# Ledger of designs, part 195: peptides against a protein of PDB entry 2Q3Z

Target 1, 272 residues: chain A of PDB entry 2Q3Z
Amino acid sequence: YVLTQQGFIYQGSAKFIKNIPWNFGQFEDGILDICLILLDVNPKFLKNAGRDCSRRSSPVYVGRVVSGMVNCNDDQGVLLGRWDNNYGDGVSPMSWIGSVDILRRWKNHGCQRVKYGQCWVFAAVACTVLRCLGIPTRVVTNYNSAHDQNSNLLIEYFRNEFGEIQGDKSEMIWNFHCWVESWMTRPDLQPGYEGWQALDPTPQEKSEGTYCCGPVPVRAIKEGDLSTKYDAPFVFAEVNADVVDWIQQDDGSVHKSINRSLIVGLKISTKS
Target 2, 254 residues: chain A of PDB entry 2Q3Z as posed
Amino acid sequence: YVLTQQGFIYQGSAKFIKNIPWNFGQFQDGILDICLILLDVNPKFLKNAGRDCSRRSSPVYVGRVGSGMVNCNDDQGVLLGRWDNNYGDGVSPMSWIGSVDILRRWKNHGCQRVKYGQCWVFAAVACTVLRCLGIPTRVVTNYNSAHDSNLLIEYFRNSEMIWNFHCWVESWMTRPDLQPGYEGWQALDPTPQEKSEGTYCCGPVPVRAIKEGDLSTKYDAPFVFAEVNADVVDWIQKSINRSLIVGLKISTKS

## One batch from the design tools (peptide; made by RFdiffusion4, then SolubleMPNN)

Design b2_p29_1_s2 (from b2_p29_1, 10 letters changed)
Fold by OpenDDE base, seed 2:
Structure b2_p29_1_s2 (fold): chain B 272 residues (1-272), chain A 29 residues (1-29)
Amino acid sequence: as target 1 above (272 residues)
Amino acid sequence: MTLKFEIITNEDGSKTLINYSSHVGGGPI
């Protein structure tokens, strides 16, 4: 994990898995310096450098900072997300082939946001930064990831009496979503939550006022311990969101039908 | 904002998370 500079990011759908080659490049020249700059421009450092620096020995703290700083939401972070296919004033997310160019562009433009990222780009840059900082990290792809836009952890489909989906599919089932998992101890949690921790750098929801997610123990998510910091409910939704079919009857009554038939969450982790 | 979640254990032992929070998650930014 820490040593692998080249890899694949899984994309596509559960039925049609696509792999993109990706240069993580965590050992390329100047990348460590860029990762240190990323830490030194984080809001916590700018607020209290001594306190921030004293916490940089914690992979939990660093992971959470990196999750926030890979996106440019709320800070001088690396990437601006965009999903509307209007990339004319930047670089298409699909054009990136590695984290190194992104990080270099960010630094070279005075820590200005790089246009543009999507989930796999955010995840890949986070993976590079975390690996560069000595945190074992992998990119994870989840197929048919529920993007819970309302934090309800439900993909709500309204169906008519004939079972036809009614209304705008405002809740996007992402064909896939990408985040990272980092290996760390969790001295801030109960014993047994060491190991892989999910971190999501894609700006989706605010955690403690910042667009960041995690670290949360993958074990806690698997066990459904949603009390576990950080952001266990959100990450649980990303991997296990139940598709709730709301059947609206002609009388206006709404019945919840749990359609267990939708395989939400085919998780593929990079083994490289 | 306190996120209020409820975990329902399904008959198959799977867990459903129900969010009762008024937190509007951001759409794709």
Scores: peptide ipSAE 0.022, ipTM 0.468, DockQ to the pose 0.084; fails the geometry check
Fold by OpenDDE base, seed 4:
Order: sequence, then C-alpha cells, then structure tokens
Structure b2_p29_1_s2 (fold): chain B 272 residues (1-272), chain A 29 residues (1-29)
Amino acid sequence: as target 1 above (272 residues)
Amino acid sequence: MTLKFEIITNEDGSKTLINYSSHVGGGPI
C-alpha cells in the first residue's frame, strides 16, 4: 500500500470491469515537498498554523485535510471537477495516467487548480498524497454507486410516463465511483473501529462547511453504524442506497414505481 | 441494515468487495 508506486484504477461497470494503469509516484522527486505545500496552504493552517501542525501526527486529521485539499472547491486545492465533456480549456480527466504530473502542474502554477478531474482522478491524487505522508492507502472503485444528497439513504428519481428522468437531479447514480481507503487507528472512536477508513476527495457534499468526506470506519458502514464520525450516512449511501423511482404522470401525480434497494457496488480496491 | 460484504481476491491479486444485496446498475442518471 505505501510502497507501491504503480497500480491500476478500476473503472467501467460491474458487468464490464475495466482498468487503467496509474502512476501514483509518491516517492518521485519533489512529491513530498508538494504534499507538504498542500498541507501548508490548507484553510486550517492559514487560520492557525500552530494548531494545524500539532494535529498532523493524527492520520484522522490529515486524511480529512487531504480529502478537502485534493478538490479546489473551498480552498487552494489541487483539482477542479468537470463532468460535462467540455475539457477544451484544460486536460480531459480521461487523459491522466498518474498523480505526479497533476501535483507538479498544481505546484508549478502557484497552487492553481488543475483542470480537470473526475472521481478516479481525485481518488488517485488523494492516494498519492496519503501514501507520501506515510498513511497506507488504496483506491476503491464501487460500481453502481449512488450519491444521496439528502443523506436519507434514498435516491429518488422522478421519471415521466416514458421513464425519462425529470429535472436536474443532482442525485446521480454513477456506473462507478472511486474514493480511497486508508488504514489507521481511531482513538477518537470506540474500540474496534481501527483499520480501513473511507475518505472521499470528490466534491459531492459539504462536511463541516468544507467539501471533504471521512474518515469513516469501513466497519461502521458495514455494520450500519451511521452515528460514527465522519460522514457515515453519506458514505453509507454511496455503497448502499435505496433507489426509488417515482413516475410523475401528466396530472402531476407521483407514483412510486420501484423501491429497488440498490445495494450498490462491486467494490474493487487497488492492488497493494 | 447489516451489509453483507465479501472480499474476494481476484486471479490478478486485486481484491473485490462484493456487496451481496440486490444489484441494479445505473449509469450516471
């Protein structure tokens, strides 16, 4: 996990698994310095450097900072997300083959956001940074992932009578989603929540006012302990959402068509 | 709801976590 610089990121669908080669490159020249710069430009450091530095010994704290700083939504973070297929003013998310070029571009342009990322790019960069900081980390791909904005564990789709989805529902079912899992102790939780912790650097929801997610124990998600910090309801929904299709008729009536407990996801981790 | 996960090791040495509750695949919908 920490020592592997080359790997594969899994993509596609549960029926049609694909992989791409990825250079994590956490030990390449200058990457550690870039990871330290990433920590030194985070909002918590800028607010109180002494407090931030005193907490960098905690993989829980560092993981949460990195999940926020890999995206650029509320800070000087690394990547700008884009999903509309309009990449002409940047680099297509599909063209990246490693984290090193992304991190070098970010630093070399004065910590300006790199255009563009999607879930696997965010996850891969986070994996590089966390590994560079000595935190055992893997990229995880979950197929048929659900984004529940309301954290209600229900993804509601409104469809017309023809089965077409109505409205810009920001709730999306992805054919796949990528995040990271990091190995750490959880002294801030009850015993037994050590081990793999989910972190999501893809900007989806705000946690405590920042686009970040986790760390949350994978065990807590598996056991349905939604009270466990951080962001357990959200991560639970990413891996286990009930999809409710609502059919809107011409009269404005809404009928529940299918309660599919879409237990979402073949989850594939990167090879260690 | 207790999620039943199985971690399988693929022939290529990758680990697949299978969630055994009912799969319906959706694209970015």
Scores: peptide ipSAE 0.016, ipTM 0.437, DockQ to the pose 0.032
Fold by OpenDDE base, seed 5:
Structure b2_p29_1_s2 (fold): chain B 272 residues (1-272), chain A 29 residues (1-29)
Amino acid sequence: as target 1 above (272 residues)
Amino acid sequence: MTLKFEIITNEDGSKTLINYSSHVGGGPI
């Protein structure tokens, strides 16, 4: 996990798994300095440097900061996401072969967003940063289990109490999605939630007003404990290929409207 | 290095593919 600089990112579909070689490069020259700059430009540091620095010993805190700072949404983060196949003013997400070039470009251009990323690029950069900061991290790929040819649609519908769909239908049809899992203790939770924690740096939904996700215990997701911070309902939905109708109440609580049969995707994790 | 992969069927019927790059200590799944 922490020591591996070269790895693979899994892509494609559950039936046709592809891998791409990836240079994580967490020990390459200047990468640690770039990871420290990433922490020093985060909104929490800019708001209160002393408080931010005092919390950097917590992998929970750092993981949540990194998940937000790998994307450029709401901050001076690393990557701009794009999915429309129009990459002429940047680099195609498919052209990246490692995190090092991305991080160096970000720093060298005055911490301006690098164009462009998609889920595996976000996950890979997050993995590099977290490993560089001494947090054991792996990239995870979830494949939507097309058991039925027609159910490749992860359609997340947020509904109000009246069943009305709220927000832009981000019909994120993922054939696969990538995030990271980091190993950490969870002293902020009940005992037994130590271990692998899911973090998603792909800008999808806002958590506490920022495009970030996690850390949430992988155990909590497996056990269906959706009350567990952070973002357990969202990560639970990402792991499950089925249409999840979430009802958001006025208090911000989210509950699943229908217990449809969870078509759980094929999850691939790298132990490198 | 032979990439050893293991497909684990979870209690929920989901499958996890674990790719082992080295014999070094995997934490619990």
Scores: peptide ipSAE 0.007, ipTM 0.384, DockQ to the pose 0.020
Fold by OpenDDE base, seed 1:
Structure b2_p29_1_s2 (fold): chain B 272 residues (1-272), chain A 29 residues (1-29)
Amino acid sequence: as target 1 above (272 residues)
Amino acid sequence: MTLKFEIITNEDGSKTLINYSSHVGGGPI
């Protein structure tokens, strides 16, 4: 995981798995320096450098920072997401062949956001950064096998007590989604949640006010422990392609209903 | 914003990722 610089990113659909060769390049010249710059321009460092630096010994903390900093939504992050096929003022997400060029462009342009990324690009850059920082990391691709042409992969509906959908939520329909899993201990959780932790650098939802996701134990997701920090409900929905219904009761309590109507996605992890 | 991703198979068997963004919900996505 940490030592492999060349790999594959899985894309496509469950029926038609595509892989693209990817240069992670975590040991290429200057990449470590860029990863350190990424940490030093994060909002937590800018707010309180001493506090941020004191927490960099925690892979949990660093993973969460990297998840937020790979996207540029709230900070001087690396990549701007774009999904509308209008890439004329940047680089098409589909044209990238590695993380190194992206990271070098980001640094060389004064930490200006690189145009453009999509889920696999975000995941791949996060994988490079985390590996560079000594955190064993792999890219994960989840394929939705949903037969339904309108199958929303991740629909978080807030439903009222009557099952009525409340509010305009951004529905994200992915044919596939990519994130990363990082190996770390979880001293901040109950025993048994060490190991692979899901992190999602694709800007989708805000976690604690920042477009970041995780780390959450893959075990917790597998076991359905959706109370586990961070962002277990969100990652659970991504992994299982399940609809997570949040039922608000009259007393203001929020009950989680898991609607497992969608076929479990095929999860593929990079082996290196 | 709703992000719809569609993978189409081209005539040559290659795959194109088509991304549809709907501005429903006004998010910064």
Scores: peptide ipSAE 0.018, ipTM 0.500, DockQ to the pose 0.038; fails the geometry check

Design b2_p29_1_s3 (from b2_p29_1, 12 letters changed)
Fold by OpenDDE base, seed 2:
Structure b2_p29_1_s3 (fold): chain B 272 residues (1-272), chain A 29 residues (1-29)
Amino acid sequence: as target 1 above (272 residues)
Amino acid sequence: MTLKFEIITDENGNKTLINYSSFTGGGPI
């Protein structure tokens, strides 16, 4: 995991798996320096350098910082997310072939956000940074497949009288989503939660006021232990979200598409 | 082309799926 500089990122759908080649390049010249700059511009360092530095020996702490700093939300992070297909003022997320160019662009432009990223770009950059910092990391792709598992994820459409959806919290369901898993001990948790930890650098929800996610033990997610820090409920939903396909009819009525037994979440991790 | 959906959870815990658009990248469903 740490030594692999090139790999594949899985994309597409459960039925139509695609992959793209990706240069992680964690050992390329200057990449370590850029990763250190990323740590030195993080909000926690800027607030209290001594405290931040004292915690950099913890892969839990570093993982959480990197998850927050790979996105430019709330900080001088690396990537700006965009999903509207309007990339004319930047680089299309689909055009990236590696993390190295992204990180170099970020640093060379004075730690200005690079336009643009999507989930696999965020995950790949996080993977590069974490590997560069000596944390064994892999990119994970999860394909949404609606299995009617009795997970009471009632997706209800609440439209007001004007047809507007009212909701305080948005959960993103992805046709595929990418995040990273990092290998670390969890001395901050009960025994048995060491090993792979999920981290999601894609800005989706705030965790403790910052767009970051994890680390959370993959074991905790598998066992349904949603009390486990960090962000277990969120990561659990990313893995287990039953996508109810809703068909909007021409009359504006939304009908639950009949339970097409769509294939359960195919999790593909980058093999070392 | 990938579908982007958003699930919005209301104050009552009800989840609403919003289909935004088909896009070429990975996007939040």
Scores: peptide ipSAE 0.021, ipTM 0.606, DockQ to the pose 0.094; fails the geometry check
Fold by OpenDDE base, seed 1:
Formats: C-alpha cells, sequence, structure tokens
Structure b2_p29_1_s3 (fold): chain B 272 residues (1-272), chain A 29 residues (1-29)
C-alpha cells in the first residue's frame, strides 16, 4: 500500500473489468514537497495556520483536507472535473497515466487547477498524496448493480411520461465510481471503527460547506450506521441505496414506478 | 464543475439517477 509506486486502477463494468497502469509515484522527487504545498494552500491553513498545523497529526483531519484539495472546487485544489467529452482546452481524463505529472503540473503552474479529472483521476491523486503523507491508502472501484432489496436510504429520481430521466446540466453518466480507502484509527468515534475509511475526492456533494467526503469507516457503511461521521449517508448511497423511480405527470403529480436497491456488484481495491 | 445528479449505468445497462443533494450535510436519513 504505502511502498508501491506503480499500480493499476480498475475501470469498466462488473462484467467487463478493465484496468489501466498508474504511476502513483509518492516517493518521486519533489512529490512530498508538492503534498506539503497542498496542505499549506488549503482553506483551513489560510484561515488559521496554527490551528491547521496542530491538527495535521490526525489522519482523520488530513484525509478530509486532502479529499477537498484534490478537487479545485471551493479552493486552489489540484483537479477540475469534466464529463462532457470536451477536453480541447486541457488533457482528457483518459490520457493520464499517473499522479506525478498531474501534481507537477499543478505546482509548476502556480497551483492552478489541472484540466481535467474524473473519478479515477481524483482517487489516484488522492491516493498518491495520502501515501506520501504516510497514510496507508488504496484506490477502490465499485461497480453498481440494481436489485429488489430494501435499505435504509432512499434515492429519488424522476422520469417524464416517456420514461426519460429528468436531470440537470450537472448530470453525469458512468458505469463505475472510484474513491480511496485509508487505514486509520478513529479516536473520534466509538470503538470498532478503526481500519479502512472511505474518502471521496470527486466533487459530488458539499460536506460542511466544502466539496469533500469522508473519512467514514467502511465498517459503518457495511453495517448501515448512517450516523457515523463523516458523510455516511452519502457514501452509503454510493454503494447501497434504495432507488425510488418516480414518474412525473404533466400535472406535477408523481407516482412510484419501481423500488430498486443499488448495491456494489463488485468492489475492487488496489493492492499496490 | 460539480455533480448534482449521477446516472449510474449498471452491468445490465440499467440507468439510475442519484440526487446527492438529498444527502447534503451528512446527517442520518
Amino acid sequence: as target 1 above (272 residues)
Amino acid sequence: MTLKFEIITDENGNKTLINYSSFTGGGPI
């Protein structure tokens, strides 16, 4: 986990698993310095450097900072997300082969956001940074499946009368998602939540006003403990959620079509 | 750029929309 600089990121679907080679490069020259710069430009440091530095001994705190700083939302973070296949003014997310080039580009351009990332790029950069900071971390890929199950989390979406999903301009389409899991103790929680903690650096939803996610114990997600900080309901929804398919009529009335539970059909973690 | 909605395509090609705004704040649902 911490020692391997080369690895694979899993992509595709549960039926058609593919991987890409990835250079995490956490021990390459200058990468530690870049990771320290990332910490020193975070909003919490800029607001109160002494308080931020005093908390850097906590992998919980550092993990949460890194999850926010890997994306450029709300801060001088590393990557700008884009999913519309229009990458002409940057680098296609599919073109990256490692975190080192991304981090070097970010630093060398005065901490300007690198264009562009998607989930696996965000996850891979977060993995590099966390490993560089001494936090055992792996990239996780989940492949989703819909099932007729009941969970304690309901996700609602609407269809028109033609069965078309109603989305907005920020609607994204994918067949897999990637995040990171970091090994840490959780002295801020009840006993038994030590171990792997999920962190998601892909800018999806705000947590405490910042586009960041986690750390949340993987155990809490597995056990359905949605009260557990941070962002347990959100991470739970990424892996296991009941989906309520609503059909919206022209009169604004809605009726329930189908209950589906989205579960992770397959979870793959990097061993590298 | 941010994600407000996610359309997940499962292994069978089924599409599901996830609205993350319902989970803002990380409180129990």
Scores: peptide ipSAE 0.034, ipTM 0.431, DockQ to the pose 0.059; fails the geometry check
Fold by OpenDDE base, seed 4:
Structure b2_p29_1_s3 (fold): chain B 272 residues (1-272), chain A 29 residues (1-29)
Amino acid sequence: as target 1 above (272 residues)
Amino acid sequence: MTLKFEIITDENGNKTLINYSSFTGGGPI
């Protein structure tokens, strides 16, 4: 994981898996320096440099900082997210082929946010940074990624009798979502939570006042331990929400569509 | 771990991202 500079990011849908080649480039010239700059401009460093630096030996701490700094929300982070297909004032998220150009652009423009990213771009940049810092990391793609607004662990889609989604068109079922998993020990948790930890750099919700997510043990999520730091309920919802297709009839009655067990959650990790 | 996201755009054009998914995948956990 740490040594692989090139890989594939999985995209598309569960039925139509696509991949894109991606240059992570964690060992390319100047990338380590950029990763160190990223740490040195983080809000925790700016608040108390000595305390921040003393904690950089912890992959848990560093992972959480990187998750927050890959997005530009509330800080001098790397990427601005955009999903409206209006990319004329920047670079389309779909045009990126590697993390190196993004990181270099960020640094070369005085740590100004790079336009634009989406989930796989955020994840890929986070993967590069974490690998560069010596943390074994992989990009993870989940297919049929729906959005649980109600914290009911159910993504409810209302469809008409013709199967057309009823509701605000802004509620997009993500055909896929990407985040990262990093290998680390968790001395801050009970024994047995070492191993893969989920981190999500896509700005979704604030954790402790910052748009960051994780690290949370993949094991904790699998076992349903929602008390585990960090952000276990959020990540659990990210990985365990069932998609419920509701069919709304003309009379306003709603019934559950039996036939579409959208198998939510085909996880594909980047293979090194 | 398998993550799901949805972006909601409010009336003001603010986007909120919300996560939903189901876990399939292994490794030494």
Scores: peptide ipSAE 0.021, ipTM 0.426, DockQ to the pose 0.043; fails the geometry check
Fold by OpenDDE base, seed 5:
Structure b2_p29_1_s3 (fold): chain B 272 residues (1-272), chain A 29 residues (1-29)
Amino acid sequence: as target 1 above (272 residues)
Amino acid sequence: MTLKFEIITDENGNKTLINYSSFTGGGPI
């Protein structure tokens, strides 16, 4: 979790699991310095350096900062996400083989966003940074993950009378999604929520005004405790959402057609 | 009802399947 510099990231589908080799490289030359720069350019440091530094002893605080800073949304973060297969002005997300090159590029270009990332790239970079900072972390892949935009634990599809999907595809079921789990105590929560905490650095939804997610206890997600900080409803939906098909009529009225509970949650993690 | 699984691969390549208890998802519509 901290010492392994090379590993695998799982991709593909639940039926056809693929893995790619990945160099996390958390102990390579200069990587620690880059991780410290990442902390020193975060919005909380820029707002109040003394307060930010005083909180860096908390893996909860650091985890949340890293989740936000791995993406370039809202800040000088590391990676720009792109999913439209147009990567001509950057590097294809599929071309990366490790976190080290990404982090070095980010630093060497004056902390400008690196083009481009997708979920596994975000997760892998977050894993490198967290490990470098001494936080035990693993990459997790979940197959058939939901992106719940409206936080209702439902993935909603609007269809016309012909069954054609209408509107924005903002709510989706991903074939797979990657995030990280970090081991930490949760002194900010009730006893028993220590252990693995989910963090998602892929920019999907805003948490407290920033594209970040977690940390949330894996136990809370397992037990359905959606009141638990941070972002329990969102992470819960990533691993457990219902699908609702709505039929929209010409008058703009909608009626529920089908409610399907998804069998979601084939999760693969590196190392126990 | 959602069934959750975790497959953990250790450093030796051994896989462990963890079955999580099924719970009913979905809030009141």
Scores: peptide ipSAE 0.009, ipTM 0.346, DockQ to the pose 0.021

Design b2_p29_1_s4 (from b2_p29_1, 10 letters changed)
Fold by OpenDDE base, seed 3:
Structure b2_p29_1_s4 (fold): chain B 272 residues (1-272), chain A 29 residues (1-29)
Amino acid sequence: as target 1 above (272 residues)
Amino acid sequence: MTLKFEIITNEDGSKTLINYSNATGGGPI
C-alpha cells in the first residue's frame, strides 16, 4: 500500500468490471512537498498553524484533513468535481492516468483547483497523498447493481401515485463509487476499531461544515455501529444502498415504496 | 456545484446513495 506507486482502479459496473492503470507516484520528485503544501493550505492551518501542526501526528486528523483538501469545496483543495460531460475548459476526468500530474498542476498554478475530477480521481489523489504521508491506503470501488437483491440503504424518489418522479431532485444511483481506506489506530474510539478506516474525498455531504468524510472504521460499518465517528451513517450508505420511492398521494400523504431493483454493494479493494 | 447525495435506507436495511448530479463515467444510474 504505502510502497506501491502503480496500480489499478476498478470501474465499470458489477456485471462488467473494468480497471484502469493508475500511477499513484507517491515517491516521485516533489510529491511529498506538494502533500506538505496541501496540509499547509488547509483551513485548520490557516486558522491556527501551531494547533494544526501539533495534530499532524494523528492519522485520524490527517486523514480527515486530506479528505477535505483533495476536493476544492470550502478550501484551496486540489480538484474540482464535474459530471456534466462539459470538460472543454479543463481535463476530462476520464483522461487522467495518475495522481502526479494532478498534484503538480495544482501546485504549479498556485494551489488553484484542477479541472476536473470524479470519484475515482478524488480517491486516487487522496490515496497518493495519504501514502506519501506514511498512511497505508488503498482505493476502494463499490459497484451499484440495478438487479441484485441485497442492498442496505434507500434512494428516495418522490413519486406520485402513478409512479412518476416528483420534484427537481433526480437522485441517481452511481454505477460505481470510489473512496479510500486507510490503516490506522483509533485511540479516539473504543477498543477494536483499529484497522481499515473509510475516507471519502468526493464532495458529497458536509461533515462538521466541510466537504469531507471519515475516517470511520470499516468494522463499525460492517457491524452497523452508526454512532461511530466520523460520518458512519454516510459511509454505511455508500457501501450498502437500496432505493426508496416515496409515493405522494393527492391527499398529501406520503407512502414509502421500496424499489428493490437498485442495489449497492459489490466492494472491490485494490490489492496493489 | 454542490453534489447532494441522499442516502436512503431500504426495508432490508440496505443503503442507496442518490446523487443529484448528472454524472458520466462513475455516473448515476
Scores: peptide ipSAE 0.021, ipTM 0.568, DockQ to the pose 0.110; fails the geometry check
Fold by OpenDDE base, seed 1:
Parts: C-alpha cells; structure tokens; sequence
Structure b2_p29_1_s4 (fold): chain B 272 residues (1-272), chain A 29 residues (1-29)
C-alpha cells in the first residue's frame, strides 16, 4: 500500500474485467518534491500558508486537499478531465502507463494542468501522491451493471416535499468508476470509523465549494451511515449504484432520502 | 473504452438511457 510502486488498475465492465499495468512510482526521483509542490500550490495554502501547514499532520485534511488538487478544477491541479474522445491537443487518458510522467509533466510545465485524465488516471495519480505522503492508499474500481435494465444505477433525483421529481436531470452512469481508499484514523468522527477511507479525485460534485470528495469511512458507507463526513451520500451512491433522492423543502433546505437499490456494484481494489 | 451512459429524466418522469458506446469513462465536466 505504501511500498508498492508497480501495480494494476482494473477497468472494463463487471462481465469483462480488464487491467492495465501502472507505475505509481511514489519513490522515484523528484516525485516527493512534486507532491510537496502540489500541497504548496493548493488554494488553502495560498489563502493561509500557516493554517494549511499546521493541518498537514492530519491525513484527513491532506487526503481532502489531494482529492481536490489531482483535478485542475478550481485550482492549479494536476489533470484536466475529458471524456469526448477529442484528445488531439493533449495525451489520451488511455495512453498513460504511470503517475510519474503525469506528475513530472505537471511540474515541468509550471504546474499547468496535464491533458487528459479520466477516473482511473485521477485515482492513480491520487494514489501516488497519497503514498508519497506516507498515507497507505489503494486504487478501487467499482463496476456498475449498465446492461441490467432493472439496475437503478446512480440516479440522483431531486424531489420536492411531495415526492415529485424536480426538473430535467441528466445523470452520468459509468460502466466502471475508479477512486482511492486511504488508511487513516478518524479522530474527527465517533469511534469505529478508523481504517479505509474513500477519496474521489475525479471532478464530479463540489464538496464545500471545491471539486473534491471524501475522506469518508468505507465502514460508514457499508453500514449506511450517510451523516458521516465527508460526502458519504455521494460515495454511497458510487459504491451501491443506489438511487439517492434529494428532497428540497420549501425553505430551500435539501434532505437526502436513500432508496437502496438491490444492485451492489462489483468493487475491486488494487492488490499490493 | 468506458461506456458512458446518460440517463435523462424526461418531463413526464420517464427515463431515457443514452448509450454513448464510444465515450470513455469519467463524469461530465
């Protein structure tokens, strides 16, 4: 989890699992320096360096910063996501074979966003950075059964107080999604939520105004404790392909109603 | 190649599944 520099990233579908070899390279020359630069260009450091540095002893804080900084949304982050197959002005996400080249390109171009990433690229770079910072981390792939017509895949519905669906929402369903899990204590939560924490660096939703996700205890997700910070309902949806109903009240408050679908995605973690 | 699906909720509450057979994975940016 910290020591393994080579690995595999799982891709494809639940029926057709593929893997690609990946060089995480967290101990290669200059990678630690790049990870420190990533921390030193984060919006929280730029706003208040002393406060940011004082919080870097917390893997919870660092994990959340890294999840935001691996994508270039809102900041000088590492990767620009692209999903339209138009990669002519960059590198195809499918062409990457390791995190080292991505991180070196980012640094060598003055912390300019690297074109392009997708979920496994974001997850792999986050895994490298977190491992480099001494946080035990693995890449996780979740497979959604997109071919099951009865698969209530991750569809967030906004409902009013009367249960009526509000507005046209287009939901994106992936045949697979990748994120990371990091091992840490959670002194900021009730006892028992130590261990694996989900973090998602793929820019999907804003958390506290930044495209970041987690850390959230994998235990909380398994137990259905969606009150747990950070982003438990979002990660719960990602893992279970469940329908999350958002109930907007007349006062503008948003409550989550969780309809569990019977469809549990196949989760595969990178073996170290 | 990641299959991207878009589920559109229509005004009538019906769901349309758009299969982007050639779309590589990752959320709408």
Amino acid sequence: as target 1 above (272 residues)
Amino acid sequence: MTLKFEIITNEDGSKTLINYSNATGGGPI
Scores: peptide ipSAE 0.025, ipTM 0.606, DockQ to the pose 0.088; fails the geometry check
Fold by OpenDDE base, seed 2:
Structure b2_p29_1_s4 (fold): chain B 272 residues (1-272), chain A 29 residues (1-29)
Amino acid sequence: as target 1 above (272 residues)
Amino acid sequence: MTLKFEIITNEDGSKTLINYSNATGGGPI
């Protein structure tokens, strides 16, 4: 996990798993220095350097900072997310083959946001940074499958009377989503929540006012303990959100797929 | 290419699947 500089990121769908080669490059020249710059430009450091530095011994703290700083939302973070296929003023998220070029571009342009990222790019950069900082980390891909489980975790958008989506939350159902899991102790939690912690650097939801997610124990998510910090309900939804398979017919009608195809959410972690 | 699906509940309680089949990823718009 810390030592592997090259790997694969899993993409595609549960039925059609794809992988891309990725250079994490956490030991390439200057990458550690860039990771330290990332810490030194974080909002917590800028607000109180002494307090931030005193907390950098905590992988929980560092993981949360990195989750926020890999995206450029709310800060001088690394990547700007974009999903509209309009990448002409930057680099297509699909064009990246490693974290090293992204991090070097960010630093070399005065910590200006790199255009553009999507979930696997965010996750891969976070994985590089966390590994550089000595935190054992892996990229995780979750394939959302349309489970008609009667779970109340329907991502439901409400439209108003004007057909406008009510709420700032574009709850996006992904064919796949990528985040990272980092190995750490959780002295800030009850015993038994040590081990893999989920962190999501994709700017989806604000946690404590910043686009960051986690760390949350993977165990807590598996056990349904949504009370545990950080962001357990959000990560639980990312892992377990039952996508109702709505079949749009040619007439535009949307029908719930009655077929109980237990398409189990396939979680694939990068094996070292 | 990340298929973004959006399920919108309409006023009548019907659900509309917005398939962003061309969306190469998801995130906040």
Scores: peptide ipSAE 0.025, ipTM 0.612, DockQ to the pose 0.111; fails the geometry check
Fold by OpenDDE base, seed 4:
Structure b2_p29_1_s4 (fold): chain B 272 residues (1-272), chain A 29 residues (1-29)
Amino acid sequence: as target 1 above (272 residues)
Amino acid sequence: MTLKFEIITNEDGSKTLINYSNATGGGPI
C-alpha cells in the first residue's frame, strides 16, 4: 500500500466495472513537502500550531485533518468539487491521471484550490497524502453508493405511478463513490477496532463543523456499530443503505416496490 | 461519479425517486 505509486481506480457501475490508471506518486520529488504544507495550512494548525503538531503522531488525527484538507470547503484545501459538466474555467475531473500534478498545482498557486475534483480525485489525492505521511492507504470504490442526507440508513426512493419523481428533499445515489481506507490502530476506541479505517475526503456532510469524514473502523461498519467515532452512521449509509423504492399511487398511497433489490454496496478496494 | 438517483420529498410528505441513470450532474450538497 505505502510503496505502490501507480495503481488503478475503479469506476463505472456494478455491472460494467471500469478502471483508470492513476499515478499516486507519493515518493515523487517535492510531494512530501507539499503534504507537510497541507498540514501547516490546516485550520487546527493556524489556530494552535503547538497543539496541532503534538497530535500529528496520531494517524487518527492526521487522517481526519487530511480528509478535511483534500477538499477546499471551510479551508485552504486542495480541490474544488464540481459535478455539472461545466469545467471550462478549470480542469475536468475526468482528465486527471495522477495526484502529483494536482498537488503541485495547489502548492505552486499559493495553496489555491484546484479546479476540479470528483469523488475518485478526492480519494486519490487523499490516498497520496496519507501514503506520504506513512499511513497505509487504499482507494475504495463502492457501486450504487448512497448519500444519506438524513442519516436514517434508508435511501427512500419515491416514484409516481409512472415512475416519475416529485419534491425538494433529494437523497442521492451515486453510480459509484470513492473514498479511502487507511490502516491504523484505534487507541481512542475499545479494543478490536484496529485495522482498516474509512475516510471520505469528498465534501458531502459536515463532521464537527468541517467537511471531513472518518476515520471509522471498517469493522464497526460491518458489525453495525453506529456509535463508533467518527461518522459511523454516514459511512454505514454509504455502504449499506437499503434502497427502498416507493411507488406513490394516484390516491397518494405509497407502496414499497418489492422487485428492486438494488444491490447497494458492491465495494471494491484497490488491490495493491 | 454520476448521480444515479435522487429522492425528493413531496409537499404531502411523500418522497419521489429521480432516476438519473445517464445524468452526470449531481454533487454533494
Scores: peptide ipSAE 0.023, ipTM 0.557, DockQ to the pose 0.105; fails the geometry check

